# Peptides against a protein of PDB entry 8RAJ: the designs that were tried, part 8

Target 1, 54 residues: chain A of PDB entry 8RAJ
Amino acid sequence: LPAENEDPDKAVVDLHRSPPKTKDPDLTPSGIIAKVKAGDMTQETARELLLAMR

## One batch from the design tools (peptide; made by RFdiffusion4, then SolubleMPNN)

Design b1_p11_1_s4 (from b1_p11_1, 6 letters changed)
Fold by OpenDDE base, seed 5:
Structure b1_p11_1_s4 (fold): chain B 54 residues (1-54), chain A 11 residues (1-11)
Amino acid sequence: as target 1 above (54 residues)
Amino acid sequence: RTQEEIDRLLA
């Protein structure tokens, strides 16, 4: 069976991209925090995203 | 949310 390389959906959070209207759990405040805690996002990027949602 | 609150969430 070809291993579906599930490209880890590295939601490259492009700060310049319009907030996806899609309830992407990775772009919620909780999702962002979870990514930082997992080491999948820098604190700086998370800070910028969370500030944009403020 | 204040910047301080955000920093606390990221800590």
Scores: peptide ipSAE 0.326, ipTM 0.831, DockQ to the pose 0.207
Fold by OpenDDE base, seed 4:
Structure b1_p11_1_s4 (fold): chain B 54 residues (1-54), chain A 11 residues (1-11)
Amino acid sequence: as target 1 above (54 residues)
Amino acid sequence: RTQEEIDRLLA
């Protein structure tokens, strides 16, 4: 089975790009909060993302 | 959501 090379770079959310209508569950407000709680995202990055979603 | 609400969610 070809290992789907999940390019780890695709997980980098560009904060300066208009939030793509990413149906990515990891980029929902709940997903962002979950990443912070898991230690996978800084509070500062999460704050910027959540503010951009307002 | 207000900044204060966001801060509460991240606390």
Scores: peptide ipSAE 0.324, ipTM 0.830, DockQ to the pose 0.150
Fold by OpenDDE base, seed 2:
Structure b1_p11_1_s4 (fold): chain B 54 residues (1-54), chain A 11 residues (1-11)
Amino acid sequence: as target 1 above (54 residues)
Amino acid sequence: RTQEEIDRLLA
């Protein structure tokens, strides 16, 4: 059974997990910035993610 | 993107 439990709201951006498929709207540069503004991500984590996408 | 550009986006 496909693991039903990817709650899309709990996309824990694990920097050590396989490169997020660019299809996740929460892992796009715009999505990352939105999470920081919402208080759901630290600026440091966002910086690391954005640099990794470079 | 430069580090400076990223910093500006997160400010």
Scores: peptide ipSAE 0.321, ipTM 0.829, DockQ to the pose 0.137
Fold by OpenDDE base, seed 1:
Structure b1_p11_1_s4 (fold): chain B 54 residues (1-54), chain A 11 residues (1-11)
Amino acid sequence: as target 1 above (54 residues)
Amino acid sequence: RTQEEIDRLLA
């Protein structure tokens, strides 16, 4: 079974930190929504992130 | 984007 490389360096997105200026595709609105749909992120966390990027 | 729009995207 391919070990899901849980990249342990999942950048802990500090919700209180200014949205990273980084063009991290995982932190784009589309990337966040994709993670929620995949079950990799809670809806609540996604909501907070999206609101912070607004 | 409104909070309602975000909720719709996450639904």
Scores: peptide ipSAE 0.319, ipTM 0.826, DockQ to the pose 0.149

Design b1_p11_2_s1 (from b1_p11_2, 7 letters changed)
Fold by OpenDDE base, seed 4:
Structure b1_p11_2_s1 (fold): chain B 54 residues (1-54), chain A 11 residues (1-11)
Amino acid sequence: as target 1 above (54 residues)
Amino acid sequence: SVDAELDAALA
């Protein structure tokens, strides 16, 4: 039985969730871009997040 | 590339 380690800790960046701690590597500009490249985030969501960080 | 697209969107 393949243990689908669906790591539930795929932090779905919920834009409505409290801003995750500034140290979350998933919320760095580089981390956001990496998620988009991996198909784990939409480009639109990434754009909104990056704009909110400016 | 996604990076270029995001850069263009932020410019």
Scores: peptide ipSAE 0.261, ipTM 0.792, DockQ to the pose 0.120
Fold by OpenDDE base, seed 5:
Structure b1_p11_2_s1 (fold): chain B 54 residues (1-54), chain A 11 residues (1-11)
Amino acid sequence: as target 1 above (54 residues)
Amino acid sequence: SVDAELDAALA
């Protein structure tokens, strides 16, 4: 069975990186909220990201 | 709730 190699690098949102000009769906407010709901991001990290986007 | 906290951060 091919282990779905979910590339762990895709899950790491660098909080200190300039927002990529690329519309990463994971970096949108809705994408951030979705990650928190999925348990893939902490609420604190989500708050920090959302504040940085304002 | 998580939703309420995130909504507050978005406001």
Scores: peptide ipSAE 0.431, ipTM 0.862, DockQ to the pose 0.120
Fold by OpenDDE base, seed 2:
Structure b1_p11_2_s1 (fold): chain B 54 residues (1-54), chain A 11 residues (1-11)
Amino acid sequence: as target 1 above (54 residues)
Amino acid sequence: SVDAELDAALA
């Protein structure tokens, strides 16, 4: 039975990769505007969120 | 534009 060459080099979790600063890109002003442009958020909700961040 | 409307709401 051919051994499945699971290339062990793909499992190198770079422990030195700074955790993605989970600044939820969706909760930034730019992310909110992007959601509105994508049709995933209403302008009204976006305004409320942006005002709450001020 | 959406950007102008949002900017106007924040002004």
Scores: peptide ipSAE 0.300, ipTM 0.811, DockQ to the pose 0.087
Fold by OpenDDE base, seed 1:
Structure b1_p11_2_s1 (fold): chain B 54 residues (1-54), chain A 11 residues (1-11)
Amino acid sequence: as target 1 above (54 residues)
Amino acid sequence: SVDAELDAALA
């Protein structure tokens, strides 16, 4: 079983691993920006996510 | 700021 090493404390969103869920509060535009500010997401990943949601 | 950088990347 691939251990979904989803650290429950850090919802690291990886576009290449899991498609964005529209109902995930961590994948809202504001949630994405907050993750970048927290250092939990790269700017590039955030850009890609935001473009995919536009 | 991070916000300005993201906005610029999305423009």
Scores: peptide ipSAE 0.348, ipTM 0.832, DockQ to the pose 0.119

Design b1_p11_2_s2 (from b1_p11_2, 7 letters changed)
Fold by OpenDDE base, seed 2:
Order: sequence, then structure tokens, then C-alpha cells
Structure b1_p11_2_s2 (fold): chain B 54 residues (1-54), chain A 11 residues (1-11)
Amino acid sequence: as target 1 above (54 residues)
Amino acid sequence: SIDAELDEALA
């Protein structure tokens, strides 16, 4: 029986595939501010995050 | 300042 060479489509996880810059809206200055406005983040945490992004 | 920007954005 011919061994079907199922070429294992090795999903070459291109480790060099830059993770889609899913601009996590939560990590943008505007996203951080939006979270604070929504009550999902404290102003203090937002301050710290924004400082770390600078 | 970030504090001023946050205050303004949250006002």
C-alpha cells in the first residue's frame, strides 16, 4: 500500500512572526484612560502604567 | 504632568 506521504504540514510556528501587534487597546494611553473611566482601573494604576510607557 | 493629563482626561 503506498504510504501516503502525508507531508505533515508542520505548522512552522514562525517564532519570528512578530506577534500581530494586536494593539491591546488596554495598553494604549487611551485604553488605560478608558479603563479608568469605566471603573476597571484605578487612577493610581493608570498613572503607574503611563509612567512606565513614557 | 501625567497627573494633570489624567485629571483632565477624567474630568
Scores: peptide ipSAE 0.254, ipTM 0.798, DockQ to the pose 0.594
Fold by OpenDDE base, seed 1:
Structure b1_p11_2_s2 (fold): chain B 54 residues (1-54), chain A 11 residues (1-11)
Amino acid sequence: as target 1 above (54 residues)
Amino acid sequence: SIDAELDEALA
C-alpha cells in the first residue's frame, strides 16, 4: 500500500483546542502568515488564529 | 488592524 505521505504539517489547527503552545513553529504569527502565503491556510483562518493569540 | 497587517504581510 503506498504509504500515504500524510504530510504531518497538515495539522488541522483546531481553533477550539487549547491555545497553541508557542513551541509549535507552525502556529507562531510568522508561521501562520507563511501558511497563508503557501496556500495551506485561508486568510480568514489566519485572522481568527491571530486574534486568539492576542 | 489584523486585517491590515495580513494584507501588508501578503502583499
Scores: peptide ipSAE 0.254, ipTM 0.795, DockQ to the pose 0.692
Fold by OpenDDE base, seed 5:
Structure b1_p11_2_s2 (fold): chain B 54 residues (1-54), chain A 11 residues (1-11)
Amino acid sequence: as target 1 above (54 residues)
Amino acid sequence: SIDAELDEALA
């Protein structure tokens, strides 16, 4: 069976989830940009997240 | 704009 590489450590940034009260590095502007650079997030998703934080 | 900031950050 293909191991669904659900990397459990990939914090799925749910756009509809209330921002976690915890400083999730993945939810900071810098963390979002880092994910895009790593190919772990689309630029469009990053744009939407950054707009929601503004 | 956010688009410009992203473009700059990804360049």
Scores: peptide ipSAE 0.252, ipTM 0.794, DockQ to the pose 0.683
Fold by OpenDDE base, seed 3:
Structure b1_p11_2_s2 (fold): chain B 54 residues (1-54), chain A 11 residues (1-11)
Amino acid sequence: as target 1 above (54 residues)
Amino acid sequence: SIDAELDEALA
């Protein structure tokens, strides 16, 4: 059975890297909140990201 | 407050 290579390249968003000017829809305030609700992001990480966007 | 907004959104 072909092992589904789940590409482990989950883009680790480095919080210390200048936010790429790419309008990543996953990094909008609404997208961040949605990830927390889905259990894909901690509330603390969401707080830090939202602060960095102000 | 971001904390308040998160609390409201996650409630």
Scores: peptide ipSAE 0.252, ipTM 0.795, DockQ to the pose 0.698

Design b1_p11_2_s3 (from b1_p11_2, 5 letters changed)
Fold by OpenDDE base, seed 4:
Structure b1_p11_2_s3 (fold): chain B 54 residues (1-54), chain A 11 residues (1-11)
Amino acid sequence: as target 1 above (54 residues)
Amino acid sequence: SVDEELEKALA
């Protein structure tokens, strides 16, 4: 089975590259926090995303 | 603040 090389870069949300989509389940406040806890997002990026949603 | 809320959520 080809190991789906999940490009680790695809899991990182870059606020500076693409605006957050409100319908993205991974870009809810809870989803953002979950990504930080998983090590898939920096706290700084999470801060910026959460501020943009407020 | 968002900073305080984030810190609490990550603690």
Scores: peptide ipSAE 0.365, ipTM 0.844, DockQ to the pose 0.708
Fold by OpenDDE base, seed 5:
Structure b1_p11_2_s3 (fold): chain B 54 residues (1-54), chain A 11 residues (1-11)
Amino acid sequence: as target 1 above (54 residues)
Amino acid sequence: SVDEELEKALA
């Protein structure tokens, strides 16, 4: 199977895979919300990330 | 709650 070229720009942040980079714009609360709106993140994952940042 | 804030932001 062709390796799904996970576009690194569209990589869903996995809480279990990499520590959240607080300086990554994609990991800010606004960035997380933007990803959910774009369909690049589930609301459930966003909830977990936002709770971890609180 | 985070859930309420998230819902509001997604609306």
Scores: peptide ipSAE 0.365, ipTM 0.844, DockQ to the pose 0.718
Fold by OpenDDE base, seed 1:
Structure b1_p11_2_s3 (fold): chain B 54 residues (1-54), chain A 11 residues (1-11)
Amino acid sequence: as target 1 above (54 residues)
Amino acid sequence: SVDEELEKALA
């Protein structure tokens, strides 16, 4: 199967697959919101991530 | 709430 060139910059953050890395710039509140707006993250996942950061 | 903030940010 052709390795789908998943753009590493568009890594889908799956909270259920890996614990959130606090040092990932994509996991800032603003980064999370940006991913949701881009359609790269569900609102539910964003909610869970944001709650876990509090 | 986080839900309200998300809603506002996505509006």
Scores: peptide ipSAE 0.365, ipTM 0.843, DockQ to the pose 0.682
Fold by OpenDDE base, seed 2:
Structure b1_p11_2_s3 (fold): chain B 54 residues (1-54), chain A 11 residues (1-11)
Amino acid sequence: as target 1 above (54 residues)
Amino acid sequence: SVDEELEKALA
C-alpha cells in the first residue's frame, strides 16, 4: 500500500491550539476555503475551523 | 449555515 507520505511541512491546523495571535493568512476564512479547494484540507476540518471563528 | 456557505464556496 503506498504510504500516504503526509508532507511534514504541511501546517497541521490544530483546532485545540489557542487562536494564533498572529494573523496567519492561511487561517482566515478565505485561506481555509482555498485549502479545501486545493485538496489540502477536508471539508469537515474547514467546517470546524469556520465555526470556531464565529 | 456554515455548511451551506462552505458548499456554496466549493461549488
Scores: peptide ipSAE 0.365, ipTM 0.844, DockQ to the pose 0.694

Design b1_p11_2_s4 (from b1_p11_2, 6 letters changed)
Fold by OpenDDE base, seed 2:
Structure b1_p11_2_s4 (fold): chain B 54 residues (1-54), chain A 11 residues (1-11)
Amino acid sequence: as target 1 above (54 residues)
Amino acid sequence: SVDEELDALLA
């Protein structure tokens, strides 16, 4: 049976969602940068998230 | 560095 590469649920970071109180490593500055580098996040979205965290 | 990349994104 071909292992359906279930695309891991791309955690859509909703900018309008209250910052998850969860120390989600994906929402740290380093995690955001990593997503941008991977092509999983736009630079604009990353900028907005990073500004909201500051 | 992460800091340089952060600054570039925020610029």
Scores: peptide ipSAE 0.251, ipTM 0.796, DockQ to the pose 0.108
Fold by OpenDDE base, seed 4:
Structure b1_p11_2_s4 (fold): chain B 54 residues (1-54), chain A 11 residues (1-11)
Amino acid sequence: as target 1 above (54 residues)
Amino acid sequence: SVDEELDALLA
C-alpha cells in the first residue's frame, strides 16, 4: 500500500511558539483561511491564530 | 472576500 507521504513539511502551527513571521505565507490571514478551506487546519485553531495576529 | 471569511471565522 503506498504510504501516503504525508508531506512532513505541513508545518504544525504551534500556537505557543514563535510569533508568526509575517513572511511565512502559511501564517498570513490568507494562508490560514486557505488551510481551513483545504481541511488542513481546524476553524478553532485558525480563530486562535487570527486573534493572536490582530 | 477574505475580509468576510475572516469575520466569519472570528464571529
Scores: peptide ipSAE 0.243, ipTM 0.790, DockQ to the pose 0.111
Fold by OpenDDE base, seed 5:
Structure b1_p11_2_s4 (fold): chain B 54 residues (1-54), chain A 11 residues (1-11)
Amino acid sequence: as target 1 above (54 residues)
Amino acid sequence: SVDEELDALLA
């Protein structure tokens, strides 16, 4: 089975990373939801990120 | 909607 090339360059959202100076679309609520739907983020990580953004 | 999906993730 072709290993799905998980693009290693997909920015792992580090919860402990200083708030990105740039509006990272991946850190918006919509971006987070999109990642979860795509299977690129766990629901738990998404929950933690969304809670931290409140 | 985004709001419904947010609620589902936070529930």
Scores: peptide ipSAE 0.249, ipTM 0.794, DockQ to the pose 0.108
Fold by OpenDDE base, seed 3:
Structure b1_p11_2_s4 (fold): chain B 54 residues (1-54), chain A 11 residues (1-11)
Amino acid sequence: as target 1 above (54 residues)
Amino acid sequence: SVDEELDALLA
């Protein structure tokens, strides 16, 4: 069975997209920090997201 | 704490 290549583009948070009205737990401050620690997000991207949430 | 980790990322 072909390994379903999870489209890596779905994991990219578009900073220019209107904030989803749905509370995405992955976009909470804790979720962002967890992604950085896991190596799934750069520190720079995390910084930009966290600043935009303030 | 989450707050300390946030401060470290924003510093």
Scores: peptide ipSAE 0.245, ipTM 0.793, DockQ to the pose 0.121

Design b1_p11_3_s1 (from b1_p11_3, 7 letters changed)
Fold by OpenDDE base, seed 2:
Structure b1_p11_3_s1 (fold): chain B 54 residues (1-54), chain A 11 residues (1-11)
Amino acid sequence: as target 1 above (54 residues)
Amino acid sequence: SIDEELDKALA
């Protein structure tokens, strides 16, 4: 069975995690959209994150 | 809506 090597270096975006006090560029609206475009995030997850930022 | 904005960004 091909081990889906989850790249451990991929920042797991936890929706239940306290908003990062640090400006994580990967968690900005632009960063989220970029991840979706790259196929690294689902549109549904992006929607939830963007709503949580408003 | 957020959905419409995402659709535009992904188009």
Scores: peptide ipSAE 0.270, ipTM 0.798, DockQ to the pose 0.657
Fold by OpenDDE base, seed 4:
Structure b1_p11_3_s1 (fold): chain B 54 residues (1-54), chain A 11 residues (1-11)
Amino acid sequence: as target 1 above (54 residues)
Amino acid sequence: SIDEELDKALA
């Protein structure tokens, strides 16, 4: 059976989309920092997101 | 600042 490569639905955090719902674990401050550390988000994008949720 | 906090968190 072909292993369904579940393409990890990389939630493309669109910075220009509606403010992240606080309940998305990927859009919490900790989640944002984790994405940057993983190389999945730029520091600049993280900065903008963190500013927007403050 | 957020920049300083981010730098610290990423260091």
Scores: peptide ipSAE 0.268, ipTM 0.797, DockQ to the pose 0.674
Fold by OpenDDE base, seed 3:
Structure b1_p11_3_s1 (fold): chain B 54 residues (1-54), chain A 11 residues (1-11)
Amino acid sequence: as target 1 above (54 residues)
Amino acid sequence: SIDEELDKALA
């Protein structure tokens, strides 16, 4: 079943999912930080994403 | 560390 994106306007980052084939601008370091500041992402998720980009 | 950088960016 396609994971119902609760919010189609929000990039749901599943760290257990296959890496996205397309670069999502919201997944840049700056985009991740912006999401945390907006309350749309937890700091822990941001940490994991940033580590995965390293 | 990435934790320090993240903390700085969120401060």
Scores: peptide ipSAE 0.271, ipTM 0.802, DockQ to the pose 0.721
Fold by OpenDDE base, seed 1:
Formats: sequence, structure tokens, C-alpha cells
Structure b1_p11_3_s1 (fold): chain B 54 residues (1-54), chain A 11 residues (1-11)
Amino acid sequence: as target 1 above (54 residues)
Amino acid sequence: SIDEELDKALA
């Protein structure tokens, strides 16, 4: 089976994962919004992530 | 609110 090129840049946003010790640029508020705009994240997930960052 | 900010960002 062709290895689906899992785009390594797709940070799997696991809401249940311990807060990443590393600053993932994809988890910045702007990065989260960008993912929603791209259709890679739901607005609800974005809301939860943004709330967790406050 | 976060919802309003998201709505604005997605508009």
C-alpha cells in the first residue's frame, strides 16, 4: 500500500496530549486560526485550544 | 469573546 505521505507538518492537535513542551508554531493563536481557515481544524476545536491557552 | 474573534477571523 503506498505509504500515504502523512504530511509531517500536520501537527496532530491532540487536545488530550500534555501541553507540548516545545513551542509548536502551529499551536499559536494565529496558527490555529490559519488551520481553521484551511479546513484542517474545526472552529470548535480551535475554540477549545484558544481557551486552554488563556 | 473567543467566538466573536473566530467569527471575525473566518469572515
Scores: peptide ipSAE 0.270, ipTM 0.797, DockQ to the pose 0.649

Design b1_p11_3_s2 (from b1_p11_3, 7 letters changed)
Fold by OpenDDE base, seed 4:
Formats: C-alpha cells, structure tokens, sequence
Structure b1_p11_3_s2 (fold): chain B 54 residues (1-54), chain A 11 residues (1-11)
C-alpha cells in the first residue's frame, strides 16, 4: 500500500512490526522526542517506539 | 539505555 501520509497524530504505529523506514519527520527519534515534550505523546509510547527503531 | 537517552532528551 502506498505510504499514506497518515497524519502523524493519527499514525498508529504497530510496535510489533519492524518500523517502516518512515520518512515522516514526526516518527524520527527527534520527532518522537518533540512530541513528548509537546505533550502529544507519552514517555512510555516514545520509549517503545525508540526501542522498535533499533 | 533508551531510558537514559530519553530522560536526558526530556530534561
């Protein structure tokens, strides 16, 4: 399926799936951290996403 | 660790 530019606020990231090489800046490590700082993501979700990217 | 990195980034 074409990578629908899902609104990063609506992007359900499957933590059990190999993170797609997202070109979405909101799903980069820096983007994830920025969302946590903005209050748009929990620290726990950020932790899980960052672990999944390794 | 990721936790330490995250903590540092959020500090």
Amino acid sequence: as target 1 above (54 residues)
Amino acid sequence: SVDEELDRALA
Scores: peptide ipSAE 0.238, ipTM 0.779, DockQ to the pose 0.672
Fold by OpenDDE base, seed 1:
Structure b1_p11_3_s2 (fold): chain B 54 residues (1-54), chain A 11 residues (1-11)
Amino acid sequence: as target 1 above (54 residues)
Amino acid sequence: SVDEELDRALA
């Protein structure tokens, strides 16, 4: 099987690249609040995540 | 505060 030479240089997360807009709807402020309401996340964890997004 | 916003959203 041809070893896919994925150039390891492409795995260099450019620290200057804006964090990928996590299109994860679950990591939006609304998604976080929804998880807390559903009992899938603690209020404390939600607080920490929301503060980290600011 | 974030806590007040959370309390309001959970209420």
Scores: peptide ipSAE 0.238, ipTM 0.780, DockQ to the pose 0.670
Fold by OpenDDE base, seed 2:
Structure b1_p11_3_s2 (fold): chain B 54 residues (1-54), chain A 11 residues (1-11)
Amino acid sequence: as target 1 above (54 residues)
Amino acid sequence: SVDEELDRALA
């Protein structure tokens, strides 16, 4: 059976968690857009994250 | 709006 290597290091961006004070490049506006384009994030989640950053 | 920016970025 192919081991679906679910990469455990996919940081689930919890919208209810205080914005990480860490400059996570994946949580920048550009990083969020990139995830949506890659199909790794819904547009709705991206919207909520981007609004929380304003 | 954020929605318009997303739509533009995803187009």
Scores: peptide ipSAE 0.242, ipTM 0.781, DockQ to the pose 0.664
Fold by OpenDDE base, seed 5:
Structure b1_p11_3_s2 (fold): chain B 54 residues (1-54), chain A 11 residues (1-11)
Amino acid sequence: as target 1 above (54 residues)
Amino acid sequence: SVDEELDRALA
């Protein structure tokens, strides 16, 4: 079975599971925006995350 | 708004 290389970079930020690790570059406002630009996050999810960070 | 900021950042 091909090892699903869960690209550790594709940490699906689950808003419900773990408090945003402020130290996770992928969970910073800039990191969130970068994911949206890369197509790795929807704009809606980004909106929800950014609102939760305020 | 967050939406406006997001739109600006994605532009």
Scores: peptide ipSAE 0.233, ipTM 0.778, DockQ to the pose 0.688

Design b1_p11_3_s3 (from b1_p11_3, 7 letters changed)
Fold by OpenDDE base, seed 2:
Order: structure tokens, then sequence, then C-alpha cells
Structure b1_p11_3_s3 (fold): chain B 54 residues (1-54), chain A 11 residues (1-11)
């Protein structure tokens, strides 16, 4: 069975992690929306992240 | 709402 190579470099956004003090472009509202559009994030996870940033 | 903003952004 082909091992699903879960790319370990996919930044798992942990909702329970302290808000990243890092200007990570992937954690901006625009970056989150882009991940949802790409199919790399669920709409529900994006919703929770965006609410936490507000 | 955030849901509406997401729906608009994903449309």
Amino acid sequence: as target 1 above (54 residues)
Amino acid sequence: SVDEELDEALA
C-alpha cells in the first residue's frame, strides 16, 4: 500500500497554540482563505481561525 | 458573519 506521504512541512495550524507572533503569511486572513480555496484547509477550521484573530 | 465572508471569498 503506498504510504500516504503526509508532507511534514504542511504547517498544521494548531488552534490551541498561542496566536503566532510570527508574520507567517499562511496565518493571515488572506492566507487562510487561500488554503481553503486550495483544499488544504476545511472551511470550519478557517472559520475558527478567523474568529480567533478578530 | 465570518461564514458569509468565507462563502463570498469561496464563490
Scores: peptide ipSAE 0.144, ipTM 0.711, DockQ to the pose 0.754
Fold by OpenDDE base, seed 3:
Structure b1_p11_3_s3 (fold): chain B 54 residues (1-54), chain A 11 residues (1-11)
Amino acid sequence: as target 1 above (54 residues)
Amino acid sequence: SVDEELDEALA
């Protein structure tokens, strides 16, 4: 029986993925700072992102 | 500066 190689790399395109809200609250300056405080982002990455927004 | 704002926010 041919093993159905379900290609696991079919990224399930969630067709119901709401269009990226143009303002990801997680990518606001305040959201970036909050991620650093939570330990979810490095200070270096936060610095680079904040500089790129200027 | 961004560095000062980060230092203040992370202090």
Scores: peptide ipSAE 0.146, ipTM 0.717, DockQ to the pose 0.746
Fold by OpenDDE base, seed 5:
Structure b1_p11_3_s3 (fold): chain B 54 residues (1-54), chain A 11 residues (1-11)
Amino acid sequence: as target 1 above (54 residues)
Amino acid sequence: SVDEELDEALA
């Protein structure tokens, strides 16, 4: 069976999970925007995450 | 707004 390339870099940002206290660069406003630009996140999900950070 | 900031950042 081909190893499912679970790309470990796809941090599934669970909107319901407490923001990790770790400065995950992927969970910063800039990191979220970068994921949207890369096509790895929808603009709607990014909006919800950014609103939750305010 | 967050929407405007996203639009500007994605432009």
Scores: peptide ipSAE 0.146, ipTM 0.714, DockQ to the pose 0.678
Fold by OpenDDE base, seed 1:
Structure b1_p11_3_s3 (fold): chain B 54 residues (1-54), chain A 11 residues (1-11)
Amino acid sequence: as target 1 above (54 residues)
Amino acid sequence: SVDEELDEALA
């Protein structure tokens, strides 16, 4: 059976999770924008995340 | 671009 490489890098950005104390590179402004461009995040979620980082 | 739309939404 082909092991579906579930790309472990689906960092499910849980907005309700305490801000990760770890510098997740995927949660940088640039990383968030990259996810939106890739279709892995909605623009609305990206907006909320970016606002929460201010 | 998505960048521009997101920047406008945050401005």
Scores: peptide ipSAE 0.134, ipTM 0.698, DockQ to the pose 0.120

Design b1_p11_3_s4 (from b1_p11_3, 7 letters changed)
Fold by OpenDDE base, seed 3:
Structure b1_p11_3_s4 (fold): chain B 54 residues (1-54), chain A 11 residues (1-11)
Amino acid sequence: as target 1 above (54 residues)
Amino acid sequence: SVDEELDAALA
């Protein structure tokens, strides 16, 4: 079975890149908070993302 | 503030 190597590099949101015009459901305020609760994002990264969306 | 919202959501 080919292990689908999900390239971990594609999941890194570059905070310095212009906000993608795509409504990424994972980058909604609720989605960000859910990732922090799941342990998939640091509180600091979540803070920076939420501030950039304001 | 964003910090208060995060604290409230993570509490």
Scores: peptide ipSAE 0.169, ipTM 0.732, DockQ to the pose 0.687
Fold by OpenDDE base, seed 2:
Structure b1_p11_3_s4 (fold): chain B 54 residues (1-54), chain A 11 residues (1-11)
Amino acid sequence: as target 1 above (54 residues)
Amino acid sequence: SVDEELDAALA
């Protein structure tokens, strides 16, 4: 059976794709607000974090 | 203000 030449070039992982900066979704302004809404963070802590990010 | 934005987001 002819070995189907799996074209190795189709698995070109674009090495130039900047790894998604794993912005910790929990440390984004939206993530902080989501934690407060979930009851996992106090509003005061959220305020302090949001101020520190400015 | 951050407080107003937070209050608005939590309302």
Scores: peptide ipSAE 0.162, ipTM 0.729, DockQ to the pose 0.687
Fold by OpenDDE base, seed 5:
Structure b1_p11_3_s4 (fold): chain B 54 residues (1-54), chain A 11 residues (1-11)
Amino acid sequence: as target 1 above (54 residues)
Amino acid sequence: SVDEELDAALA
């Protein structure tokens, strides 16, 4: 069986979930931008997340 | 704007 490389470290940024109190690097502005650059997040989703953090 | 900052960060 091909091991589905579900990269377990793809923290699905749930836009509706209260930001975890943990320093999730994926939930920092820099982490969001890094995900977009890596192709792991759309620019639109990143915009919505960054707006929700302001 | 957030859009301009994001665009600048992706450029």
Scores: peptide ipSAE 0.163, ipTM 0.728, DockQ to the pose 0.753
Fold by OpenDDE base, seed 1:
Structure b1_p11_3_s4 (fold): chain B 54 residues (1-54), chain A 11 residues (1-11)
Amino acid sequence: as target 1 above (54 residues)
Amino acid sequence: SVDEELDAALA
């Protein structure tokens, strides 16, 4: 089974990087909430990202 | 607030 090497660096949402214009479902408000629910993101990081998107 | 919305979405 190819280990999906989820590059751990992709989990680092650079808050200083222009929000990726990419329709990355992981960077939508719903995607952020889903990551928090999955335990893949802290509530604090989610808060910062959601604020940066307003 | 964003915190309240997040809390509501996580509840």
Scores: peptide ipSAE 0.159, ipTM 0.724, DockQ to the pose 0.697

